# Designs tried in a protein design run: peptides against a protein of PDB entry 5D63. Part 7

Target 1, 292 residues: chain A of PDB entry 5D63
Amino acid sequence: SLRRGIYHIENAGVPSAIDLKDGSSSDGTPIVGWQFTPDTINWHQLWLAEPIPNVADTFTLCNLFSGTYMDLYNGSSEAGTAVNGWQGTAFTTNPHQLWTIKKSSDGTSYKIQNYGSKTFVDLVNGDSSDGAKIAGWTGTWDEGNPHQKWYFNRMSVSSAEAQAAIARNPHIHGTYRGYILDGEYLVLPNATFTQIWKDSGLPGSKWREQIYDCDDFAIAMKAAVGKWGADSWKANGFAIFCGVMLGVNKAGDAAHAYNFTLTKDHADIVFFEPQNGGYLNDIGYDSYMAFY

## One batch from the design tools (peptide; aimed at target 1 D213 D215 A255)

Design b1_p9_8 (made by RFdiffusion4)
Pose (drawn by RFdiffusion4):
Structure b1_p9_8 (pose): chain A 292 residues (1-292), chain P 9 residues (1-9)
Amino acid sequence: as target 1 above (292 residues)
Amino acid sequence: AKNGNLPLP
């Protein structure tokens, strides 16, 4: 089963993503195929998949930017029916916004079926051009037609996954305790994590004994990332990944506060120095506390 | 980077 999370959904035949046109919140805004840039935030192309209780392999798909839902127009089973963004809720009983998502016959990509109509999300004619129509279409679960096959590229981690990445890190103090604050996190590319640090004003902040020292920088960065999340996205039910760690050096005589993020493959953590914007695999301290 | 007055474990 596809796990709850945030996904960039890429057609298996051509490198077009599912894109809510112009990120518009208007009811009826077309969902189309569009090109994308890897290792960036693709602002109109991120979808929060919320599992439906007791309805196997079925989800709502909420655009992260607009807060609106993937909706098969009037639930029609006619091939060519429009797939648009529409107002809705995470656990709706409206079948126009319910999607059964299971692996295709290639075992890697998925097919997306409307729960009500039993038709599939289809990149019409396999068109790779920006703005190509995506529609509901007749189809089967097992066929190889790439127009109806989609890679769900996971862009978020659960708290359990973040905890696992931290636990595998070699720079964790024996007394380490972590404090988990949310359940699902959008993992940022370093380019975006750095842009938030720049926009927070921290690059210009001076170190001052106790009144603006390492803990102040680290907490400020976390707060800046939290503000960015709420100000940038309209969908609810997730958080942005940015951790704070306190650590001690090998000699046991100096401590430091700093931030951390995750690697692209989501398996490992990387340390971030908020005083200077650097990313480090070894910051010179072993973490004895973290909150994220 | 400079350190703050932080507790040791």

Design b1_p9_8_s1 (made by RFdiffusion4, then SolubleMPNN; from b1_p9_8, 3 letters changed)
Fold by OpenDDE base, seed 1:
Structure b1_p9_8_s1 (fold): chain B 292 residues (1-292), chain A 9 residues (1-9)
Amino acid sequence: as target 1 above (292 residues)
Amino acid sequence: MPLGNLPLP
């Protein structure tokens, strides 16, 4: 079954993603096919899938940027019915905004069926052009039509997945205690993470003993990421991944505060030094505490 | 070089 999380949703037939036009929060904003750039944030093309309790394989899809929800216009079962952004809530009972999402017959892609109409999200004519119509269309679960097949590329991790990634890392002290602050985390590309670091003013900040040293840099980076998240996205129910660690060196005679994020595959952590903007697989310290 | 200055745990 599809996990709760943030997804980039790509057509199985052509290099097109599900895009909320202009990221607009207006009711009735078209959802369209649009080109994307791999390994980038793709602002208008991220969707939070929230599973509906006690309804198998059924979700709402919230656009991260606009905070509006994928909506089948009037819940119509007619082929060609518009799919739009519309105001809603994560646990709505409105069948226009409820989507059953299950694996297609190929076992890799998903199909997205409207709960009420039983029609499927369709990239009309498989059109790869920017602004191509996405509509509700008749179909079946076993059909091979790529117009109705979608790859769900996970862009987030749960707190449990982050915890597991930390537990696999060799640079964790035996006394380690981790503290989870949120439930789901958007994982940023390093380029975006670095840009937030640059924009924070940290590259120009002077290290000063005790008054503005390693802990201040690490906390300032986390605060900058938090503010960036709040300023960038209208959806709720997720955070932006940026951890803080406290670590001790191998000799046990020095301690340091630093940041960390997740690797592209979300399987491991990578350390980030907020004093210089460097990414390291080994920062020279073993973490005895983290919060993220 | 990064400069750590935390008190030891």
Scores: peptide ipSAE 0.363, ipTM 0.902, DockQ to the pose 0.683
OpenDDE base, seeds 2, 3, 4, 5: peptide ipSAE 0.357, 0.361, 0.356, 0.358; ipTM 0.902, 0.899, 0.895, 0.901

Design b1_p9_8_s2 (made by RFdiffusion4, then SolubleMPNN; from b1_p9_8 with A1M N3E)
Fold by OpenDDE base, seed 5:
Structure b1_p9_8_s2 (fold): chain B 292 residues (1-292), chain A 9 residues (1-9)
Amino acid sequence: as target 1 above (292 residues)
Amino acid sequence: MKEGNLPLP
C-alpha cells in the first residue's frame, strides 16, 4: 500500500512528471505532463498523498507548492476529462478529489483511479512534451498502458523512518535521546539545504562566546529551514527535514551543537556544520540528544 | 568557527 508522504509522480512510459501548471493556486489550473530534473526539488511536481481513513488505497493528492488538490473536472467519467488543481481539504468527501492508488500489473508503477468516476489519470497519448494534457481516461487496473502508469518516487520520510536512520548511525551516544517534532518531512537536496544556509545569513554570522555560539548556529539553521518551508510551500501537514544534535566528543571533554539531514536514499543521516556549511559523515561527536 | 563550546551534559 502507498504510504502517506510526498511524492514526485513520474510517468512509466516517458520522462514526464505530473505538474501543476505554473504552480498556480487558481481553481481549474491544468495539471500537465512536464519534464523534470533528477536530484532537484521540482517545485510544481510534488504531491502530498493523504490516505483517507477507512477507504482502502484512497488518497487526496495535494500539490505541495500551491496547496490545491488534484481534481477531476466535474467528476466526469468521459475520456479526456481535465484533471486540474482545485481548492480542497485533505480529508474531503468530494469524489472529484479522491484517488484510489494501487500498484499496476507490473508491480512497480501505480495507477491513479478517480474514486467516483473510476477513470484513470492518463498522460494523453504518452506525450512527453511540456504541458502535455493529463486527463481522466477509461481503463482497467490490469491494463499495461504506460499512459496510465506512474512511478511514485518518495521525496519525504516519516518520523519513524528518520528515527531508524539515526538509530543505525555509528555516531550516536549510548545516552541518546531523540525528540520528534513532526510526522512527515520533505528531504531536501544538499544544494537546496546549502542555499537556505547561505540565505539565512549564517555564513556571515560572527561566533561569540556563549551569546552566539554552536547552539545558536544550529538552532538558527533549523529556524531558517522552517521559515523556508513556510515561505515556499502552501500545503500543510508536513515539515522540512533539518535536525539539531548535541554531541560529546570521544574524549568526553567537549560538547558541540550541530545540524543533520538525511542522505539521498533516506537510509542514513549526514551531519551539517552550520558554522561553515560543511557536510560530514563524522563530525567528531557522538549525539546524546536530537530534535527534528 | 569554534567547536566544543557547548557545556558538557
Scores: peptide ipSAE 0.274, ipTM 0.874, DockQ to the pose 0.664
OpenDDE base, seeds 1, 2, 3, 4: peptide ipSAE 0.272, 0.271, 0.271, 0.271; ipTM 0.873, 0.874, 0.871, 0.872

Design b1_p9_8_s3 (made by RFdiffusion4, then SolubleMPNN; from b1_p9_8 with A1M N3L)
Fold by OpenDDE base, seed 2:
Structure b1_p9_8_s3 (fold): chain B 292 residues (1-292), chain A 9 residues (1-9)
Amino acid sequence: as target 1 above (292 residues)
Amino acid sequence: MKLGNLPLP
């Protein structure tokens, strides 16, 4: 079963992603096929899949940027019915906005079926051009048509997954205590994380004994990421991943505060030094506390 | 820049 999370949704046949045109929050905004750049944020192409309680394999799909939901126009079962962004709620009962998402016959891609109409999200004609029509179309679960098959690339982690990534890292102290602040986290590419760091003013911040030292830098970075998240996305129910750690060195005679994020594969953490913007696999400290 | 400026836990 598909897990709750933020996904980049790519067609299985051509290099096109499900895009909310111009990221507009207006009702009836077209959802279209659009090109994407790997390892970038792809602003209009991120979707929060929220599972509907007690309805197997069924979700709402909220556009992260606009805060609107994937909607089959009038819930029509006619082939070629428009799929648009429309106002909604995460746990709606409106069948126009309910999507059954299950593995296709190939076992790797998914099909997206409208709960009411039983038609499938279709990249019409497999058109790879920007702005290509996405529509509801007739189909079956076992059909191999690549126009209706989608890869769900997970761009987020749950708090439990983040906790597991931390727990297996070799630079965690035996006394470690972690404190989880949110439930689901968008994981940023390092380039985006670094840009937030640059824009925060931290690169120009002066280290001052006690009054603005390691903890201030680390907390300022987390605050900058939090603000960036709030200012960038209209959807709710997720946070942006940026951790703070406190650690002790191997000699046990110095302690430091620093940041961390997740690696691209979400399997491990990478340390980030907010005083210089460096990414390190070993920051020279073992963490005894984190919050994220 | 200086590192290791927290009090020990």
Scores: peptide ipSAE 0.280, ipTM 0.890, DockQ to the pose 0.640
OpenDDE base, seeds 1, 3, 4, 5: peptide ipSAE 0.274, 0.229, 0.274, 0.252; ipTM 0.886, 0.875, 0.882, 0.881

Design b1_p9_8_s4 (made by RFdiffusion4, then SolubleMPNN; from b1_p9_8, 4 letters changed)
Fold by OpenDDE base, seed 3:
Structure b1_p9_8_s4 (fold): chain B 292 residues (1-292), chain A 9 residues (1-9)
Amino acid sequence: as target 1 above (292 residues)
Amino acid sequence: MPLGDLPLP
């Protein structure tokens, strides 16, 4: 079963992703095929999949940027029916916005079936051009047509997954206590994380004894990421991953406050020094406390 | 710029 999370949804046949045109929040905004850049944010192409309780394999798909939902126009079963962004709620009963998402016959890609119409999300003609039509189209679960097969590239982690990544890291103190602040986290590419750091003014901030030292830098970075998230996305129900850690060195004679994020594969953490913008696999401290 | 200047836990 597909897990709750944020996904970049890519066609199985051509290098095209499901894109909400211009990221517009207007009802009826076209959802189209569009090119994407790997390991980037792809702003209009991120979708929060929310599982519907007690309805097997069925989700709403909320566009992260616009806060609107994938919607089959009039719930029509006619081939070529437009798929658009439309206002909605995560746990709607509107069948126009309910999508059954299950593995295709190839065992890797997914098919996206409208709950009401039983038609499938289709990249019409497999067109790889920017702005290519995405529509509801007749199909079957076992059909191999790549126009209706989609890879769900997970761009987020649950709090449990983040907790597990931390637990696997060798730079965690035996007295470690972690505090989870949210349930689901968008994981940023390092380039984006660094840009937020730059835009925060931290690179120009002066270290000052006690009044603006390691803890202030680390908290300021977390606050900057939080604000960036609030300012960038209209969808709710997720956070942007940025942790704060307190750690002690191996000698036990120094302690430090720093940040951390997740690696690209989400399996581990990488430390971030907010005083200089460096990423490190070993920051020289073992964490006794984190919040994220 | 000093790094690691928190009070020890």
Scores: peptide ipSAE 0.356, ipTM 0.887, DockQ to the pose 0.607
OpenDDE base, seeds 1, 2, 4, 5: peptide ipSAE 0.348, 0.353, 0.355, 0.352; ipTM 0.883, 0.886, 0.883, 0.884

## One batch from the design tools (peptide; aimed at target 1 W207 D213 A255 H256)

Design b1_p10_1 (made by RFdiffusion4)
Pose (drawn by RFdiffusion4):
Structure b1_p10_1 (pose): chain A 292 residues (1-292), chain P 10 residues (1-10)
Amino acid sequence: as target 1 above (292 residues)
Amino acid sequence: SAKSGDVPLP
């Protein structure tokens, strides 16, 4: 089963993503194929998949930017029916916004079926051009047609996954305790994490004993990332990944506060120095506390 | 270079 999370959904035949046109919140805004840039935030192309209770392999798909849902127009089973963004809720009973998502016959890509119509999300004619029509279409679960096959590229981690990445890190103090604050996190590319640091004003902040020292920088960065999340996205039910750690050096005589993020493959953590914007695999301290 | 502040030892 596809796990709850945030996905960039890429057609298996051509490198086009499912894109809510112009990120518009208007009802009926077309969902189209569009090119994308890896290792960036693709602002119109991120989808929160919310599992439906007791309805196997079925989800709502909420565009992260607009807060609107993937909707098969009037639930029609006619091939070519429009797939648009529409107002809705995470756990709706409206079948126009319910999607059964299971692995295709290639075992890697998925097919997306409307729960009501039993038709599939289809990149019409396999068109790779920006703005290509995506429609509901007749189809089968097992066929190889790439027009109806989609890679769900996971862009978020659960709290359990973040905890696992931290636990595998070699720079964790024996007294380490972590404090988990949310359940599902959008993992940022370093380019975006850095842009938030720049926009927070921290690059210009001066170190001052106690009144604006390492703990102040680290907390300010976390707060800046939290503000960015709420200000940038309209969908609810996730958080942005940015941790704070306190650590101690090998000699046991100096402590430091700093931030952390995750690697692209989501398996490991990387430390971030808020005083200077650097990313480090070893910051010189072993973490005895973290909150994220 | 980065500097440490009043962060307590464990």

Design b1_p10_1_s1 (made by RFdiffusion4, then SolubleMPNN; from b1_p10_1, 5 letters changed)
Fold by OpenDDE base, seed 5:
Structure b1_p10_1_s1 (fold): chain B 292 residues (1-292), chain A 10 residues (1-10)
Amino acid sequence: as target 1 above (292 residues)
Amino acid sequence: GPQSGSTPLP
């Protein structure tokens, strides 16, 4: 079953992703096929899949940028019916915005079926051009048509997954206590994480004993990421991953506060030094506390 | 380089 999370949804046949045109929040904004750049944010192409309780394999799909939802126009079962962004809620009962998402016959890609119409999200003619029509189209679950098959590239982690990544890291102190602040986290590329750091003013901040020292830098980075998230995305129900750690050195006579994020594959953490913007596999401290 | 602070020790 597809897990709750943020996904980049890519066509199985051509290098095209499901894109909300211009990231517009207007009702009726076309959802289209569009090119994407791997390992980037792809702003208009991120979708929060929210599972509907007690309805098997059924979700709403909220565009992260616009905060609007994937919507089959008038819920029509006609082939070629427009799929658009439309205002909605995560747990709507509107069948126009309910999507049953299950594995296709190939076992890797998914098909996206409208709950009401039973038609499938279709990249019309497999068109790889920017702005290509995405529509509801007749189909079956077992059909191998790549126009209706989609890879769900997970761009987020659950708190449990983040916790597991931390637990695997060798630089965790035996006294470690972690505190989870949210349930689902968008994981940023390092380039984006660094840009947030730069925009925060931290690169120009001066370390000062007690008044603005390591903990202030680390907290300021987390605050900057939080603000960036709030300012960048209109969807709710997720956070941006940025952790704070307190660590002790091997000698046990010095402590440090620093940040951390997840690696590209989400399997591990990497430490981030907010005083210089460096990414490190070993920051020289073992964490005894984290919150994220 | 980055400076450590007076954060609590475990």
Scores: peptide ipSAE 0.045, ipTM 0.788, DockQ to the pose 0.940
OpenDDE base, seeds 1, 2, 3, 4: peptide ipSAE 0.036, 0.045, 0.038, 0.034; ipTM 0.734, 0.786, 0.735, 0.735

Design b1_p10_1_s2 (made by RFdiffusion4, then SolubleMPNN; from b1_p10_1, 4 letters changed)
Fold by OpenDDE base, seed 5:
Structure b1_p10_1_s2 (fold): chain B 292 residues (1-292), chain A 10 residues (1-10)
Amino acid sequence: as target 1 above (292 residues)
Amino acid sequence: GPKSGNTPLP
């Protein structure tokens, strides 16, 4: 079954993603097919899937940017019914905004069925052009029509997944204690992570003994990422991944504070030095504490 | 290079 998380949703037939046009929060904003760029944020094309308790395989889909929800206009079962962004809540009972999402017959892609109408999210005519219509359309679960098949590329991790990635890392001290602050984390591309670091002013910040040293840099980076998240996204129920670690060197005579993020495949962590913006697989310290 | 400044926490 599909896990709660943030997804980039790509058509199985053509290189087009489900896009909320202009990222607008206005009710009735068209959801359309649009091109995307790999390893980028794709701002208007991220969707938080929230599972509905006690309703199998059924979700709301919140656009991360606008904070509005995927909505089948009037809940109509007519082929060609518009799919739009509309105000809503994560656990709504409105069937216009409830989507049953299950694997297609190919075992890799998903189909997205409106709970009420039983029609499917369809890239009309498989049109790969920017702004192509996405609509509710008649279909069945077993059909192979790529217009109604979607890849759900996970762009976030749960706290448990992050914890597992940390646990696999060889640079964790035996006394390690981790503190989880949120439940779901958008994982940023390194380029975006670095840009936030640059915009924070940290590259120009002066190291000063005790009063603004390694811990201040590391916490400032986390604060900058948090602020970036708050300023960039209108959806709730997730955080932006940026960890803080305290570590001790092998000799046990020096300690350091630093950041970390996840690798592209979400399987491992990579250390980030907020004093110089470097990414390292080995920062020279073993972590005895983290919060993220 | 980056400078340390912390001590281990209990």
Scores: peptide ipSAE 0.074, ipTM 0.811, DockQ to the pose 0.759
OpenDDE base, seeds 1, 2, 3, 4: peptide ipSAE 0.048, 0.032, 0.026, 0.042; ipTM 0.815, 0.698, 0.672, 0.798

Design b1_p10_1_s3 (made by RFdiffusion4, then SolubleMPNN; from b1_p10_1, 5 letters changed)
Fold by OpenDDE base, seed 2:
Structure b1_p10_1_s3 (fold): chain B 292 residues (1-292), chain A 10 residues (1-10)
Amino acid sequence: as target 1 above (292 residues)
Amino acid sequence: GPQSGNTPLP
C-alpha cells in the first residue's frame, strides 16, 4: 500500500511528471505533463497523498505548492475528461477528488484510478512535451499501458523513519533523547538546504562568546528552514526536515550544537555545520539530544 | 573553523 507522503509522480513511459500548470490555485487549473530536473524541488510537481480512513488504497492528492487538489472534471467517466487542480480538503467525500492508487501489473509503478468514475489518470498519447494533456481514461488494473502507469518517488519521510535513521547513526550518544516536532517531513536536496542557509544571513554572522555561539547558529538555521517552508508552500500537514542536535565530544569535555538532514535515500542522516555550511558524516560529536 | 559553545554536557 502507498504510504502517506509527498511524491514526485513520473510517467512510466516518458520522462514527464504530473505538473499543476503554473502552480496556480485557481479552480480548473490544468494538470499536465511536464519535464523535470532530477534532485531538484520541481515546485509545481509535488503532491501530498493523504490516505482516506477506512477506504482501502484511496487518497486525496494535494498539490504542495498551490494547496489545491487533483480533481476529475465533473467526475465524468468519459475518456479524455480533464484532470485539474481544484479547491478541496484532505479528507473530502467528493469522489471527483478521491483516487485509488495501487501497484500496476509491473509491480513497480502505480495506477491512479478515480474513485467515482473508475477511469485512470492518463498521459494522453504518452506525449512528453511540456503542457501535455493529462486526462481520465478508460482502463483496467492489469493492462500494461505506460500512459497510465506512474512512478511515485517519495520526497518525504515520516517522523518514525527519521527516528530510525538517527538511531542507526554511529554518532549518537548512549544518553540520546530525541524530540519529534512533526509527523511528515519534506526532505530537501542539499543544494536547496544550502541556499536557505545562504539566504538566512548565517554565512555573514559572527560567532560571539555565549551571545551568539553554536546553539544560536543551529537554531537560526532551523528557524530559517521553517520560515522557508511556510513561505513556499500552501499545503498543510507536513514540515520541512531540519534537525538540531546537541552533542558531546569523545573526551566528554566539550559540547556543540549543530544541524542535520537526511541523505538522498532517506536511510541516513548527514550533519550540517551552520557556522560554515559544511556537510559532514562525522562532526566530531556524539548527539545526546535532538529535536526535529 | 566552527567553534563550540557552552551547551550543556550530559
Scores: peptide ipSAE 0.047, ipTM 0.804, DockQ to the pose 0.942
OpenDDE base, seeds 1, 3, 4, 5: peptide ipSAE 0.044, 0.044, 0.045, 0.046; ipTM 0.794, 0.790, 0.791, 0.796

Design b1_p10_1_s4 (made by RFdiffusion4, then SolubleMPNN; from b1_p10_1, 4 letters changed)
Fold by OpenDDE base, seed 5:
Structure b1_p10_1_s4 (fold): chain B 292 residues (1-292), chain A 10 residues (1-10)
Amino acid sequence: as target 1 above (292 residues)
Amino acid sequence: GPKDGDTPLP
């Protein structure tokens, strides 16, 4: 079953993703096929899938950027019915915004069925052009039509997954205590993470004994990421991954505060030094405390 | 390089 999370949803037939046009929050904004760039944020193409309690395999899909929801216009079962962004809530009872998402017959891609109409999200004619129509269309779960098959590329991690990644890292002290602050985290590409760091002013910040030292840098980075998240995305129910660690060196006579994020495959952590913007697999310290 | 500070030891 599909897990709660943030997904980049890519057509199985052509290199096109489900895109909310211009990221607009206006009701009735077209959802369209659009090209994407791997390993980038793809702003208008991220969707938070929220599972509906007690309704098997059924979700709302909230556009991360606009905060609006995937909506089948008038809930119509007519082939070619527009799929749009529309205001809504994560646990709505409006069947226009409820989507049953299950594996297709190929076992890798998913199909997205409107709960009410039982039609499927369809990239009309498999058109790979930017702005191509996405519509509700008749179909069955067993059909192999790639117009209705979608890869759900997970862009987020649960707190449990993050915890597991930390636990696998060799630079964790035996006294380690981790504190989880949120439930689901968008994991940023390093380029975006670095840009947030640059925009925070930290590159120009001066280290000063105690008054603005390693812990201040690390906390300022986390605060900057938090603010970036709040300013960038209108959807709720997720956070941006940026951890803070306290670590002790091997000799046990020095400590440091630093940041960390997750690797591209979400399986491991990488350390980030907020004083210089460096990414390191080994920062020279073993973490005895983290919050993220 | 980066500097430590008053971060407590475990």
Scores: peptide ipSAE 0.068, ipTM 0.802, DockQ to the pose 0.945
OpenDDE base, seeds 1, 2, 3, 4: peptide ipSAE 0.055, 0.028, 0.045, 0.066; ipTM 0.778, 0.718, 0.755, 0.800

Design b1_p10_2 (made by RFdiffusion4)
Pose (drawn by RFdiffusion4):
Structure b1_p10_2 (pose): chain A 292 residues (1-292), chain P 10 residues (1-10)
Amino acid sequence: as target 1 above (292 residues)
Amino acid sequence: AAMAKGKAVS
């Protein structure tokens, strides 16, 4: 089963993503195929998949930017029916906004079926052009037609996954305790994590004993990332990944506060120095506490 | 003894 999370959904035949046109929150805004840039935030192309209780393999798909939902127009089973963004709720009983998502016959890509109509999300004619129509279409679960096959590229981690990445890190103190704050996190590319640091004013902040020292920088960065999350996205039910760690050196005589993020493959953590914007695999300290 | 506080790490 597809796990709850945030996905960039890519057509298996051509490198077009599912894109809510112009990120518009208007009811009826077309969902179309569009090109994308890897290792960036694709602002109109991120979808939060919320599992429906007791309804196997069925979800709502909420655009992260607009807060609106993937909706089969009037629930029609006619091939060519429009797939648009529409107002809704995470656990709606409206079948126009319910999607059964299971693996295709290639075992890697998925097919997306409307729960009400039993038709599939289809990149019409396999058109790779920006703005190509995506519609509901007749189809089967097992066929190889790439127009109806989609890679769900996971862009978020659960708290359990973040905890696992931290536990595998070699720079964890024996007394380490972690404090988990949320359940599902959008993992940022370093380019975006850096842009938030720049926009926070931290690059210009001076170190001052106790009144603006390492703990102040780290907490400020975390707060800046939290503000960015709420100000940038309209969908609810996730958080942005940015951790704070306190650590001690090998000699046991110096402590430091700093931030951390995750690698692209989501398996490992990488340390971030908020006093200078650097990313480090070894910051010189072993973490004895973290909150994220 | 008290631990020293760290400055910017590069």

Design b1_p10_2_s1 (made by RFdiffusion4, then SolubleMPNN; from b1_p10_2, 7 letters changed)
Fold by OpenDDE base, seed 4:
Structure b1_p10_2_s1 (fold): chain B 292 residues (1-292), chain A 10 residues (1-10)
Amino acid sequence: as target 1 above (292 residues)
Amino acid sequence: PALKIGGPVT
């Protein structure tokens, strides 16, 4: 079953993603096929899948940028019915906004079926052009039609997944205690993470003994990421991943505060030094505390 | 004894 999370949803036939046009929050905004750039944020193409309690394999899909939901216009079962962004709630009972998402016959891609109409999200004619129509269309679960098959590229991690990534890292002290602040985290590309760091003013901040030292830099980075998240996205129910660690050196006579994020594959953590913007696999300290 | 943090990056 599909896990709760943020997904980039890519067509199985052509290099096109499900895009909310212009990221607009207006009711009736077209959802269209659009090109994407791998390993980037793809602002209008991120969807939070929220599972509906007690309804198997059924979700709402909230556009991360607009905070609106994928909506089958009038819930119509007619082929070619528009799929749009529309205001809603994560646990709505409106069948226009309920989507059953299960594996396709190929075992890798998914199909997205409207709960009410039983039609499927379809990239009409497999058109790879920007702005191509996405519509409800008749189909079956076992059909191999790539117009109705979608890869769900997970762009977020659960708190449990983040915890597991930390636990695998060799630079964790035996006394480590981790504190989880949120449930689901959008993982940023390093380029975006670095840009937030630059925009925060930290590159120009002066290190000062105790009054603005390593812990201030690390906390300021986390605060900057948090603010960036709040200012950038209208959807709720997720956070932006940026951790803070306290670590001790091998000699046990010095400690440091620093940040960390997740690697591209979400399997490992990478350390980030907020005093210089560097990414390191080994920062020279073993973490005895983290919050994220 | 608690370690105090605070050293600058080299």
Scores: peptide ipSAE 0.155, ipTM 0.814, DockQ to the pose 0.475
OpenDDE base, seeds 1, 2, 3, 5: peptide ipSAE 0.152, 0.155, 0.145, 0.155; ipTM 0.813, 0.813, 0.813, 0.820

